Peptides against a protein of PDB entry 4XPM. Designs and how they scored, part 202

Target 1, 160 residues: chain A of PDB entry 4XPM
Amino acid sequence: VMLHSKNVKGFLENTLKPYDLHSVDFKTSSLQSSMIITATNGGILSYATSNNDVPKNSINEINSVNNLKMMSLLIKDKWSEDENDTEEQHSNSCYPVEIDSFKTKIYTYEMEDLHTCVAQIPNSDLLLLFIAEGSFPYGLLVIKIERAMRELTDLFGYKL
Target 2, 67 residues: chain B of PDB entry 4XPM
Amino acid sequence: DIKGTIAFDTHGNVIESTGVGSQRIEDIGDLSKVTLDAEGFAQVQGDSLLVHLYKRNDITLAVYTSA

## One batch from the design tools (peptide; made by RFdiffusion4, then SolubleMPNN)

Design b2_p29_8_s3 (from b2_p29_8, 10 letters changed)
Fold by OpenDDE base, seed 5:
Structure b2_p29_8_s3 (fold): chain B 160 residues (1-160), chain C 67 residues (1-67), chain A 29 residues (1-29)
Amino acid sequence: as target 1 above (160 residues)
Amino acid sequence: as target 2 above (67 residues)
Amino acid sequence: SRENFMEELNKELDEFIKSMLDAIEEKFF
């Protein structure tokens, strides 16, 4: 199994785009971040962010990346705890799902003022992670991440 | 005349909200307990608004009207 | 597909919500 970094990066950038539901005149903001991280250490393998106006190699960019690293680590830790906690797996913040006969779980986590959603890519050592503003509905995050995983079948079974 | 909407999933999490619905997210707790008819519909009288409910494929849509 | 992911998701969800809204209008209005 091989990761195609450019292909994955482009897809993550696509996931940043907002929902726009014309039928009810409802539109979200863009995701702040979309990432694939390791389930073992929370290391970032690929990521996309909505704020691309920061000059490359600037201190601001470095701080932004460092913030993402910290966020990914914290969420990975929380995910790991919940994966070993039966009560948390039955909480309202956990969505069991099945994709192509593979079972996985989607978790919603409130991180400070942000709304986050994380799920293990089926049978892999990888997590898909979305970070959004606090105004972003959790229900939409769950729908997005479930559909996104269905587009990442080439990553199913990926082991580090 | 629609005054607002709320859509929510089976976990009570918001999918979308508009108009007065955006200010009545707390209604989801009660709305999720409403008994729906055989076709998945119900009407519930609120404080000053009438709520029209419809559930399909684990999503419930609530439409708020004055009548 | 990956190339049109959010476009397709938006279209699908919007059509679904529209369908539900139409059903409510037909039922009650």
Scores: peptide ipSAE 0.764, ipTM 0.961, DockQ to the pose 0.853
Fold by OpenDDE base, seed 1:
Structure b2_p29_8_s3 (fold): chain B 160 residues (1-160), chain C 67 residues (1-67), chain A 29 residues (1-29)
Amino acid sequence: as target 1 above (160 residues)
Amino acid sequence: as target 2 above (67 residues)
Amino acid sequence: SRENFMEELNKELDEFIKSMLDAIEEKFF
């Protein structure tokens, strides 16, 4: 299976969509951002954001992209630290998961007033990263990112 | 009648909250310690609300009612 | 699938929560 950037981008855009649980009349906001970044340097390989009304090549767009770059780097650094910290891996902010016999971890991070979660794509140099508002339940973020990774099997084992 | 709900996972993180449940997220700590029956249910009296608990597949749902 | 990922996830989770609500209603109400 060949990886196409457009296909990945489209999927990330899909993940932005809110939860809408009619049974209990509960709805979230959309994710602010959904990204695939490198685990090594925090470089953004693909991303989607809910703020799409910014004029192309505008100052606002540049600032938005720069903000994403900063956020991705910060989260990558925190993730890297936790991956080297056994205690953090056993905290409530870490969810060990297994997908198709591959083990990975989902981390939830409070970044300023934002709720984020990040997980390494199994056996890869890639991280999947969701950024949401502070009102977005962590439990739902974890569910989302786990399910999302299950749709990214073609990225399993991806090395830079 | 249902006054609100909270659903949470085994880490105590919120999955959803509605009504009075949205204002009682701090209850999760205590609710997670409630002993459930063999079918996964429990009923506990709160301050002024009755809490009905059910756990399945690592998710606990708490339903708040007046009675 | 990727194409309708969130739609499917919403449906699944909503149905799951609904089933839990139904169980509680049957048990206590």
Scores: peptide ipSAE 0.763, ipTM 0.961, DockQ to the pose 0.861
Fold by OpenDDE base, seed 4:
Structure b2_p29_8_s3 (fold): chain B 160 residues (1-160), chain C 67 residues (1-67), chain A 29 residues (1-29)
Amino acid sequence: as target 1 above (160 residues)
Amino acid sequence: as target 2 above (67 residues)
Amino acid sequence: SRENFMEELNKELDEFIKSMLDAIEEKFF
């Protein structure tokens, strides 16, 4: 199995789009970032960000990329810690889920003023990570990431 | 007649909130403990507002009305 | 599908919430 960067990148960009629930006149902001990172080192394999208007090679672009790297590492570290902590796995911040007979866990983390959600792609060395503003409901993040993983079955079992 | 809504999951996390519901997120703790009937409904008095509850597929919707 | 992921998710979730609203309306209103 190979990671096709362009195809995955396009899908991650799609996940950035907001929820828009007309039935109750409720709309979210776009995700700040959507990423696939390694579970081992937190290295970014693919990512999309809602701030695409930053000029290339600008200081702002460099700062944004560095911030993503930092966030990815921090979240990976916390995920790794929780995967070895039975108590944390039974908290309200952990959602055990089953996708096509594969078991995985969805974690929600508040990072500073941001709402984040991370999940291991089943049987893989990859994590899917969403970063959103603090106003973004955690319940919707969980729904989104579960549904997103269902669209990434070709990455199930991916090993580095 | 609807003053607002809150939808939440089984972990007590918000799915959506509108109107007065956006200012009453703290109600989720109590609403999650309400006993629902066989069809998944309940009605609860909340101060000056009436809360109408319905749960389906692990999602609970609360609708706030004046009466 | 991946190509229309959020469009499909929005449609599905919105219809689901709408159906719950309709159920509440039928029950209580």
Scores: peptide ipSAE 0.764, ipTM 0.961, DockQ to the pose 0.853
Fold by OpenDDE base, seed 3:
Structure b2_p29_8_s3 (fold): chain B 160 residues (1-160), chain C 67 residues (1-67), chain A 29 residues (1-29)
Amino acid sequence: as target 1 above (160 residues)
Amino acid sequence: as target 2 above (67 residues)
Amino acid sequence: SRENFMEELNKELDEFIKSMLDAIEEKFF
């Protein structure tokens, strides 16, 4: 299996878009970032951000990417710890799910003032990671990431 | 007359909130413990507000109205 | 689908919430 960067990045960009529930007149902000990272090292394989106002190849862009790298590493480390902690897997921050007979877990993590959500793509060495503002409901993040994983079946079983 | 809403999942995490519901997120702890009838409904009297509950597919919706 | 992911998700969830609202209105109002 090969990752096609353009196709994956386009999908990640789609996931950035806000929820808009007109039935109850509720709308979220866009995700700050959406990423596929390695479960082993937290390395970013693909990413999308809502902050597209930063000039390309600028110092600000470099700093922004570096910040994403740091966050990815921190979240990967927390995820790794929780995957080896039975008690954490039974907390309200962990959602066991099954997709096409594959089991995985969704974790929610508060990172400073941000709301984050991470899940292992089934049977793979990859993690899907969403980062949102603190006002973004965790329940919606969980729904989004679960549904997003269902669109990434071609990455199931991907090994580094 | 609906004053607000809260929707939450089985982990007590918010899905959406509007109106007075946005100011009463702390109610989820108590609302999640309410016994629902066979159809998944319940009513709970709060402070000056009446809460109407309905649960389906692991999502609970609370609708706030005047008592 | 990937191409219209959030559009489809919004539609599905909004319709679901609407149906729950309707159920509550029918039950209590």
Scores: peptide ipSAE 0.761, ipTM 0.960, DockQ to the pose 0.865

Design b2_p29_8_s4 (from b2_p29_8, 13 letters changed)
Fold by OpenDDE base, seed 4:
Formats: structure tokens, C-alpha cells, sequence
Structure b2_p29_8_s4 (fold): chain B 160 residues (1-160), chain C 67 residues (1-67), chain A 29 residues (1-29)
């Protein structure tokens, strides 16, 4: 079944859930944002944010959306640059992964005080992007985004 | 007896940390170089604490204890 | 399942940590 806009939105909302262990006393915050953006222009196709209490059409909502647009563009630019930089692809900030025989890369980026993680959906023109607080560990972000991509097989090969 | 934990991946990035482990993230550099036995275990002395290591499926768990 | 994949991941990671703790206790304690 093909993912439609509403299904994608719900999927991204699910990725926001915090990590909460019972074996040890460890709990993260929710992801700040989760997005699917275009690899070409950094345009946001779908997004979810943990701050759902902002009134519609408020100044705060506008500011939050504008901030997401800015961050998505900046991260897309960094990703594009790294995809053409062999040295960056061999850094600890790059995770080559294979999902169902498709190869892709997961990148971690520090954006101001935020921890971000981005990955190209295999063979597609789309990027999956997670934005979290600075306290959210990068290793866990990578695990989360890889697991999320494994559930997005319907978007593999998606071209604009 | 457990004072804290750190779980980290093969890139040295944290997956989880608790207790004193949250204040000892810099230990990962050295812990990642420790030779593990055939079952994936090691024990390392770290100042006043002992660090017990277990690695499976590319994830290393470090447990800090007083003894 | 797709609807619960994050909960499943949380459970898997929690189980891994618990298994590690148990293994370390058995090995060293």
C-alpha cells in the first residue's frame, strides 16, 4: 500500500516518541521535529513536531515553521556537500548502511545546540531528517532513523 | 553497586548513559580500544571505579561499579 | 508492526541493555 500524505504525517509523528528504558534509569526527550524533505532543494514534503500546543496561525507557529524551513535547507546543503566529499564520508559522522540490499548513508550534524540526523531514502530524491535536543545521544538517533527507514520501503526509488 | 552505565556504537557515539557514566563519556575513546575475550567481555580499572564491558552486535555496554 | 515500530525498537533496546546487565553480573559478580 502506497503511503499518502496523511499516512506519512502519522508515521513521522510516531518517530517523535521518546526513548524510555526500564532496565536502567534512562529517558530521552521527544524529537523536536521529524521531516521528509527533497534532496534537491530541501523543500519540506511532510513534517511533525513535538510542539503541538502552538495555536494555529499564531506568530509562534509561523516562526517554528520558518525555523524548520531554514534548518532543512541548511542540512540539505551540508548533506549535498558531504555526498561529494570522500573525507567526510569516512568520518565518524557518517554511517554507511544497507537496508533490503539498498545502500544509503546516515549523517549526524550539530546544528547550533541541536542534534540532527539525516539520511537519503534509498534510491530516492528524498531525505529523512530528525532534529533533537542537544541531550539526545547521536548513537540513538542513528538507530532510530535506520529503524524508521526500514519502514519506508514504499518510498524507496521515489523520484520527483 | 552499579554507579552508572554507557552504551555506545562502533563510531564511539552514545546510545544511552546513566549515573556516573553520563559524566564519563570521554572514557569511550579508551574503552573502544580494549581487547575483549571470546565471549565479548572485559574489565578495566578506571581511577576509583571498575568498568565492566560487554559487546554484542556492534553495541558495547559499559557498567561502572565501585568494586 | 509499522504502527508500533518505535515501541518495538524501545523494547528491543531495553532488552539488550537488560541482557547485557545480566551477562555482566553472571560474568563478574
Amino acid sequence: as target 1 above (160 residues)
Amino acid sequence: as target 2 above (67 residues)
Amino acid sequence: SRENFMDELNKELDEFIQEGLDAIRKKFF
Scores: peptide ipSAE 0.732, ipTM 0.954, DockQ to the pose 0.856
Fold by OpenDDE base, seed 5:
Structure b2_p29_8_s4 (fold): chain B 160 residues (1-160), chain C 67 residues (1-67), chain A 29 residues (1-29)
Amino acid sequence: as target 1 above (160 residues)
Amino acid sequence: as target 2 above (67 residues)
Amino acid sequence: SRENFMDELNKELDEFIQEGLDAIRKKFF
């Protein structure tokens, strides 16, 4: 079954949800942003943000989108560099994972005061990107993005 | 009486932290090197706190107590 | 499922922490 644009948007919105534990007093903020971008040039295919109070078509919204575009490009560039660097792939910031026999890697990147996590959707030209506040733990972010990728099997093998 | 917790992965990255655990993230470096028993447990004495460790499925949970 | 996979993950993590707490209590307390 094909994953349509509306389904992708809704999927990304679901990933924004915060974690709230009851066993211990631990609760995160919502993700600031969740995106699917192209691995080739960092272009945004789809995105969701937690700040929906900004009026549509306002200057503030435009600036927000432009900021996402800049971040996606920077992260794509860093990802591309690391994919060609054996040392970086063996660093503590790289998580090799296997999903349904497909191998991919999850990278954590600190962007200013933000915590980010990016992973190539298996055998595709697409990256899944999470952007969170600095208070969002990296270990949890990695677990979150891995689980999300397992639900994106329709995009496995997607080529531009 | 639990004073705090830290859960962390095999890379030493935090999954969750609460209480005094949130202020002792630097302990992960040493805690990750602790030898666990056959059931995945260990107990280590900190400065003023006792740390109880449990590891399962590549996740380590550290529980801080006064005793 | 895609509609509640994040809730499921939240639940799984919470259950893991609770199981760990219970195990530690049983072991040491």
Scores: peptide ipSAE 0.731, ipTM 0.954, DockQ to the pose 0.892
Fold by OpenDDE base, seed 3:
Structure b2_p29_8_s4 (fold): chain B 160 residues (1-160), chain C 67 residues (1-67), chain A 29 residues (1-29)
Amino acid sequence: as target 1 above (160 residues)
Amino acid sequence: as target 2 above (67 residues)
Amino acid sequence: SRENFMDELNKELDEFIQEGLDAIRKKFF
């Protein structure tokens, strides 16, 4: 089963939702952005952003998308390097996980004042990428992206 | 009276923090090394604060109270 | 994909924290 672009967009928008506890007084901001990108070139297949105040087709929107393209490329490059670096795979920034008997890794990367998290969709040429503010804790970010990947079984094994 | 909390994973990364816990993230390094009892609990005396630890399913919860 | 998977995760984590708080209260207080 293949996900249609519209369905993927809606999925990514759902991942933007903030974390809000009532057991203790803890609430995060929404994710700044959520993306599915290619592992080969860092090209964006689909994305969602919490900043919906930018008028469509405006210069500001174009600049925003261009910024996302730059970030996705940089993160993809770092991910590619780490996938070929045994030492980096054993750092606290790498989480080996298993989903439905498929193995993958979750990486956390700090980019300027942002907290990011990226993971290869199992056996695919695709990466799932979350970008959050610096106040968003990494442990929670990892939990979120793992849960999100569990909902993307239709993309497991997807090849470009 | 709870003064704050920190929840963190096995990599020492924060899941949530509240109150004084938000100002004591650096404690995770030491807290992660504490030996827990058979039920997953421990107490650690800090500077004017007492930390109560509980670990289950690879998540550790630290609760800060007055000493 | 499920529509409310993030809400479900939020609930699960909230319940975990609450369970931990209760456990600590029972153990130490």
Scores: peptide ipSAE 0.731, ipTM 0.954, DockQ to the pose 0.854
Fold by OpenDDE base, seed 2:
Structure b2_p29_8_s4 (fold): chain B 160 residues (1-160), chain C 67 residues (1-67), chain A 29 residues (1-29)
Amino acid sequence: as target 1 above (160 residues)
Amino acid sequence: as target 2 above (67 residues)
Amino acid sequence: SRENFMDELNKELDEFIQEGLDAIRKKFF
């Protein structure tokens, strides 16, 4: 089973959806961005953004894409460092998880005023990356990305 | 009467917060150390509010009330 | 399902909170 680019894009767009509880008065914003990037170079393979109301080929669109590229690279670099640091893997910002007998880790990173989390898709060269506003709580963000990864079984074991 | 809520995970990170709970995120540090009964409950006196705790599946729900 | 997994998660979380509220009510009130 293989996911095509359009299918992946649609999946990432779905992850942007906000949470809205009815048991209590709690509602989040949409994710700012959701991406699948390479673990090696931080290259963006697919992405979705809630800020898509930008004219095509405009300077603002270029700037937004470039910003995503920069954030992707920065987060990949931090992730790479942490994956090679046993102490960081035992920090409060690291969530070891197991999905269908595959082990992976979820990391939370504050990037300026944004809340981010990243996780390696099990046994793959790919990372799933969520970027949210500072108001989006980290605990919910972690739950969200774990659930999303459980739906990406087609990418488990994907190698570049 | 409920004045607010906080739900948080085992890392002390917020899952949701409402009302006065949104202004008391710093309470998580102390709340996470509270000993719960066999059913996962506890009550804690916090300043002018009473905090009711319920933990299940590694998620703790804190409910703030006046009494 | 894959197409509505976020809605499902939203529902699951909402149900958890509601269950917690109900449990606390029964326990303490």
Scores: peptide ipSAE 0.731, ipTM 0.954, DockQ to the pose 0.876

## One batch from the design tools (peptide; made by RFdiffusion4, then SolubleMPNN)

Design b2_p30_1_s1 (from b2_p30_1, 13 letters changed)
Fold by OpenDDE base, seed 2:
Structure b2_p30_1_s1 (fold): chain B 160 residues (1-160), chain C 67 residues (1-67), chain A 30 residues (1-30)
Amino acid sequence: as target 1 above (160 residues)
Amino acid sequence: as target 2 above (67 residues)
Amino acid sequence: SEELSEELDKFLKEMLDAIKERLAAEEAAR
């Protein structure tokens, strides 16, 4: 089974769902956005957003999409810099992980008042990117994206 | 009586926080340095509260109680 | 996802219970 465009979109939409840790009376908000972008240019291949109240083709929608494009590019740039910086790879903002014998890294980035994390899909030219509110803890965000990455095995090794 | 909780990872980043724990995120620095016993437990005196620690699979849970 | 959320919740619940059990055991030993 291979992921197609529609399947990827649906997957990203599912990642928006909040974590409910009711046993300790803790619950997060939904992710603001979830995206798959190119590692080379930061181009958005697919995305999902929790803000669906904006009318289609409105100026607000255009601004929202443009904002996502801007954020994706900025995060890609940060990621690219860190991938070429040994010190950054050893910081607490970098989580080396291994999924099905493939090694990758998860990075956390503060973007104004937003909490973000990004990870290269193993052996691919693609990045998975989560954008959340500042109330979403980084440790939980890392767990979330790691677990999500394990569901994207069809994209492992994907080259542009 | 639990007054709050903090769960954090090996990088010192929060996984969850509730109650008084949400106001004591800065405690993670010190809590991460506490020596745990062979079973992964420890207790730390913190102001008027007692902190109960337990670590498993790279996750540390801190539970704040009045006693 | 809900499944992953439930998995982590269950894990934290187990940890919380472990702390409670440890406390109970210590009190019983005193």
Scores: peptide ipSAE 0.703, ipTM 0.942, DockQ to the pose 0.899
Fold by OpenDDE base, seed 3:
Structure b2_p30_1_s1 (fold): chain B 160 residues (1-160), chain C 67 residues (1-67), chain A 30 residues (1-30)
Amino acid sequence: as target 1 above (160 residues)
Amino acid sequence: as target 2 above (67 residues)
Amino acid sequence: SEELSEELDKFLKEMLDAIKERLAAEEAAR
């Protein structure tokens, strides 16, 4: 089954929702942004953001999109470097995971005051990227992106 | 009476923190090294608080109590 | 995401209950 653009956008929008762990009285904020980008050049294929109060075609919207483009490129560059660095792959910021017999890695990156998490969709040229506030704990962010990635099986093996 | 909690993964990263646990994230380094019993439990005395540990499926939950 | 949140919440609830049960058992054994 092939994922359509509308399905991907809707998926990313759903990932923005916060975690409510009421059994331990803990709740997160919504993700700031959720994106699928190319591993080759960091280009954004699809994105969702919690900041939807910006008028379309406004300068603020343009700035927001430009900011996402910059973030995606920076994170793609860090990811590319770490994929060629065995020391970074053995740090506490790297999580080797296996989904349906496919191996991939989840990386956490501090971007100024933001907490980010990125993972290559298994055997694909695509990366899933979450951007959250600094109050969103990294361990939970990793769990969130792992669980989300399990819903993207249609993109496994996707090549540009 | 629970004063707070910390849940953390095998990398020492926080999953959640509440109450006094939110102010004791630095404890994770030591808590991760505690030897658990055969059922995955341990208790650690720290200052005025007692920490109750339980690990399951690579997640450790620490519960802080006064006793 | 709601379903995913519920899954983790349920797991943490089970862990918390396990700790409470262990405490109760230890108290009974004293």
Scores: peptide ipSAE 0.703, ipTM 0.942, DockQ to the pose 0.878
Fold by OpenDDE base, seed 4:
Structure b2_p30_1_s1 (fold): chain B 160 residues (1-160), chain C 67 residues (1-67), chain A 30 residues (1-30)
Amino acid sequence: as target 1 above (160 residues)
Amino acid sequence: as target 2 above (67 residues)
Amino acid sequence: SEELSEELDKFLKEMLDAIKERLAAEEAAR
């Protein structure tokens, strides 16, 4: 089944769901945001946010979207720097992974009080970006984005 | 009687933490250095608590108990 | 997703059970 543009939004919305590890009595909050952005300029191609009971077309909604744009740009810039920094690629905040013989990296970044992680969709000009509350553990966030990436094979090799 | 848990990956980052484990994230540094037996188990003392370790598929689970 | 959460939960449960079984075996051997 081909992943169409209409399906991308729904996919990102599904990634917002929290992890419930009830066997060890652990549960996370929902992700604050999930986005696909361009690796070149940090432009948002698609995004999903957890419901904040914010009225549509309100000033608060606009501010929220603008904040996402700013965060995506900052994270893209940091990602670009790290992709050209051998030391950063060997830090504990960088996870080299292989999905279906395609290699990519997952980076974790602290953004004020938020926990974020970003990964280049293999061989593509696209980045997948998760933004969570500070209580969301980085190790779990990495697992989450890796598993999500495995469902985006249709975007592997996508070039702008 | 489990007092808490910590699960962490090979980078030392937390996957989950509960109970007293949530207050002992700093233990990961030492726990990651513990030599496990052939089956992937170990036990170490953590102040007044006993820590039970088990590693499988690059995930380590630490269980804190009173005994 | 919920499915992925269940997968990891099941894995952690298996690990926790393994620890419990090891403890039970050690106690029985004493």
Scores: peptide ipSAE 0.702, ipTM 0.941, DockQ to the pose 0.891
Fold by OpenDDE base, seed 5:
Structure b2_p30_1_s1 (fold): chain B 160 residues (1-160), chain C 67 residues (1-67), chain A 30 residues (1-30)
Amino acid sequence: as target 1 above (160 residues)
Amino acid sequence: as target 2 above (67 residues)
Amino acid sequence: SEELSEELDKFLKEMLDAIKERLAAEEAAR
């Protein structure tokens, strides 16, 4: 079974939804963006954003997409550096995880005033990337991306 | 009776914070070092608040109360 | 998603309830 592009887009859109922990009276904002990018070049294969009230083909839309491209490239570069740095892999910003016997790592990165989290889809050339506001706690962001990753088994082992 | 909460992971990163807990994020460093009893509980007296700790499955919940 | 948040919410609720029960027990012991 193959995960089609439209299915991936819908999945990413669903990940934008906020966490509502009403039992402790805590609620987050929606994710700003959710993306699947290439680990090789940081190219965006699919993305979703919570800011959809921009006219199509407008300058603002172009700028927003370009901003996502820039952030994805920067995060990809940082991820690549950390994957080649043993010390960074043992920092509090790195979470080794195992999903269905596949090992991967979750990294948290501060990007200006935004909180980001990235993880390599197990045994693949793809990265899952969440971008949130600064009010979104890192610990919760890590949990969110781990749980989301478990739903992307069709992409495990995907090579470019 | 509950004045606030903080939930944090084994890396010391916040999962959630509410009430006075949102203003006490710096407590995580000390709270993470507290020795828990056999059932995973502990109490720590703060300045004017009592902190109730409980850890399960790598998540620690801190509840702040006046007593 | 909402479904994923429900899982964590349920877990935190159980932890909070455990603390409340511990508090009640300690208060009764005094």
Scores: peptide ipSAE 0.703, ipTM 0.942, DockQ to the pose 0.875

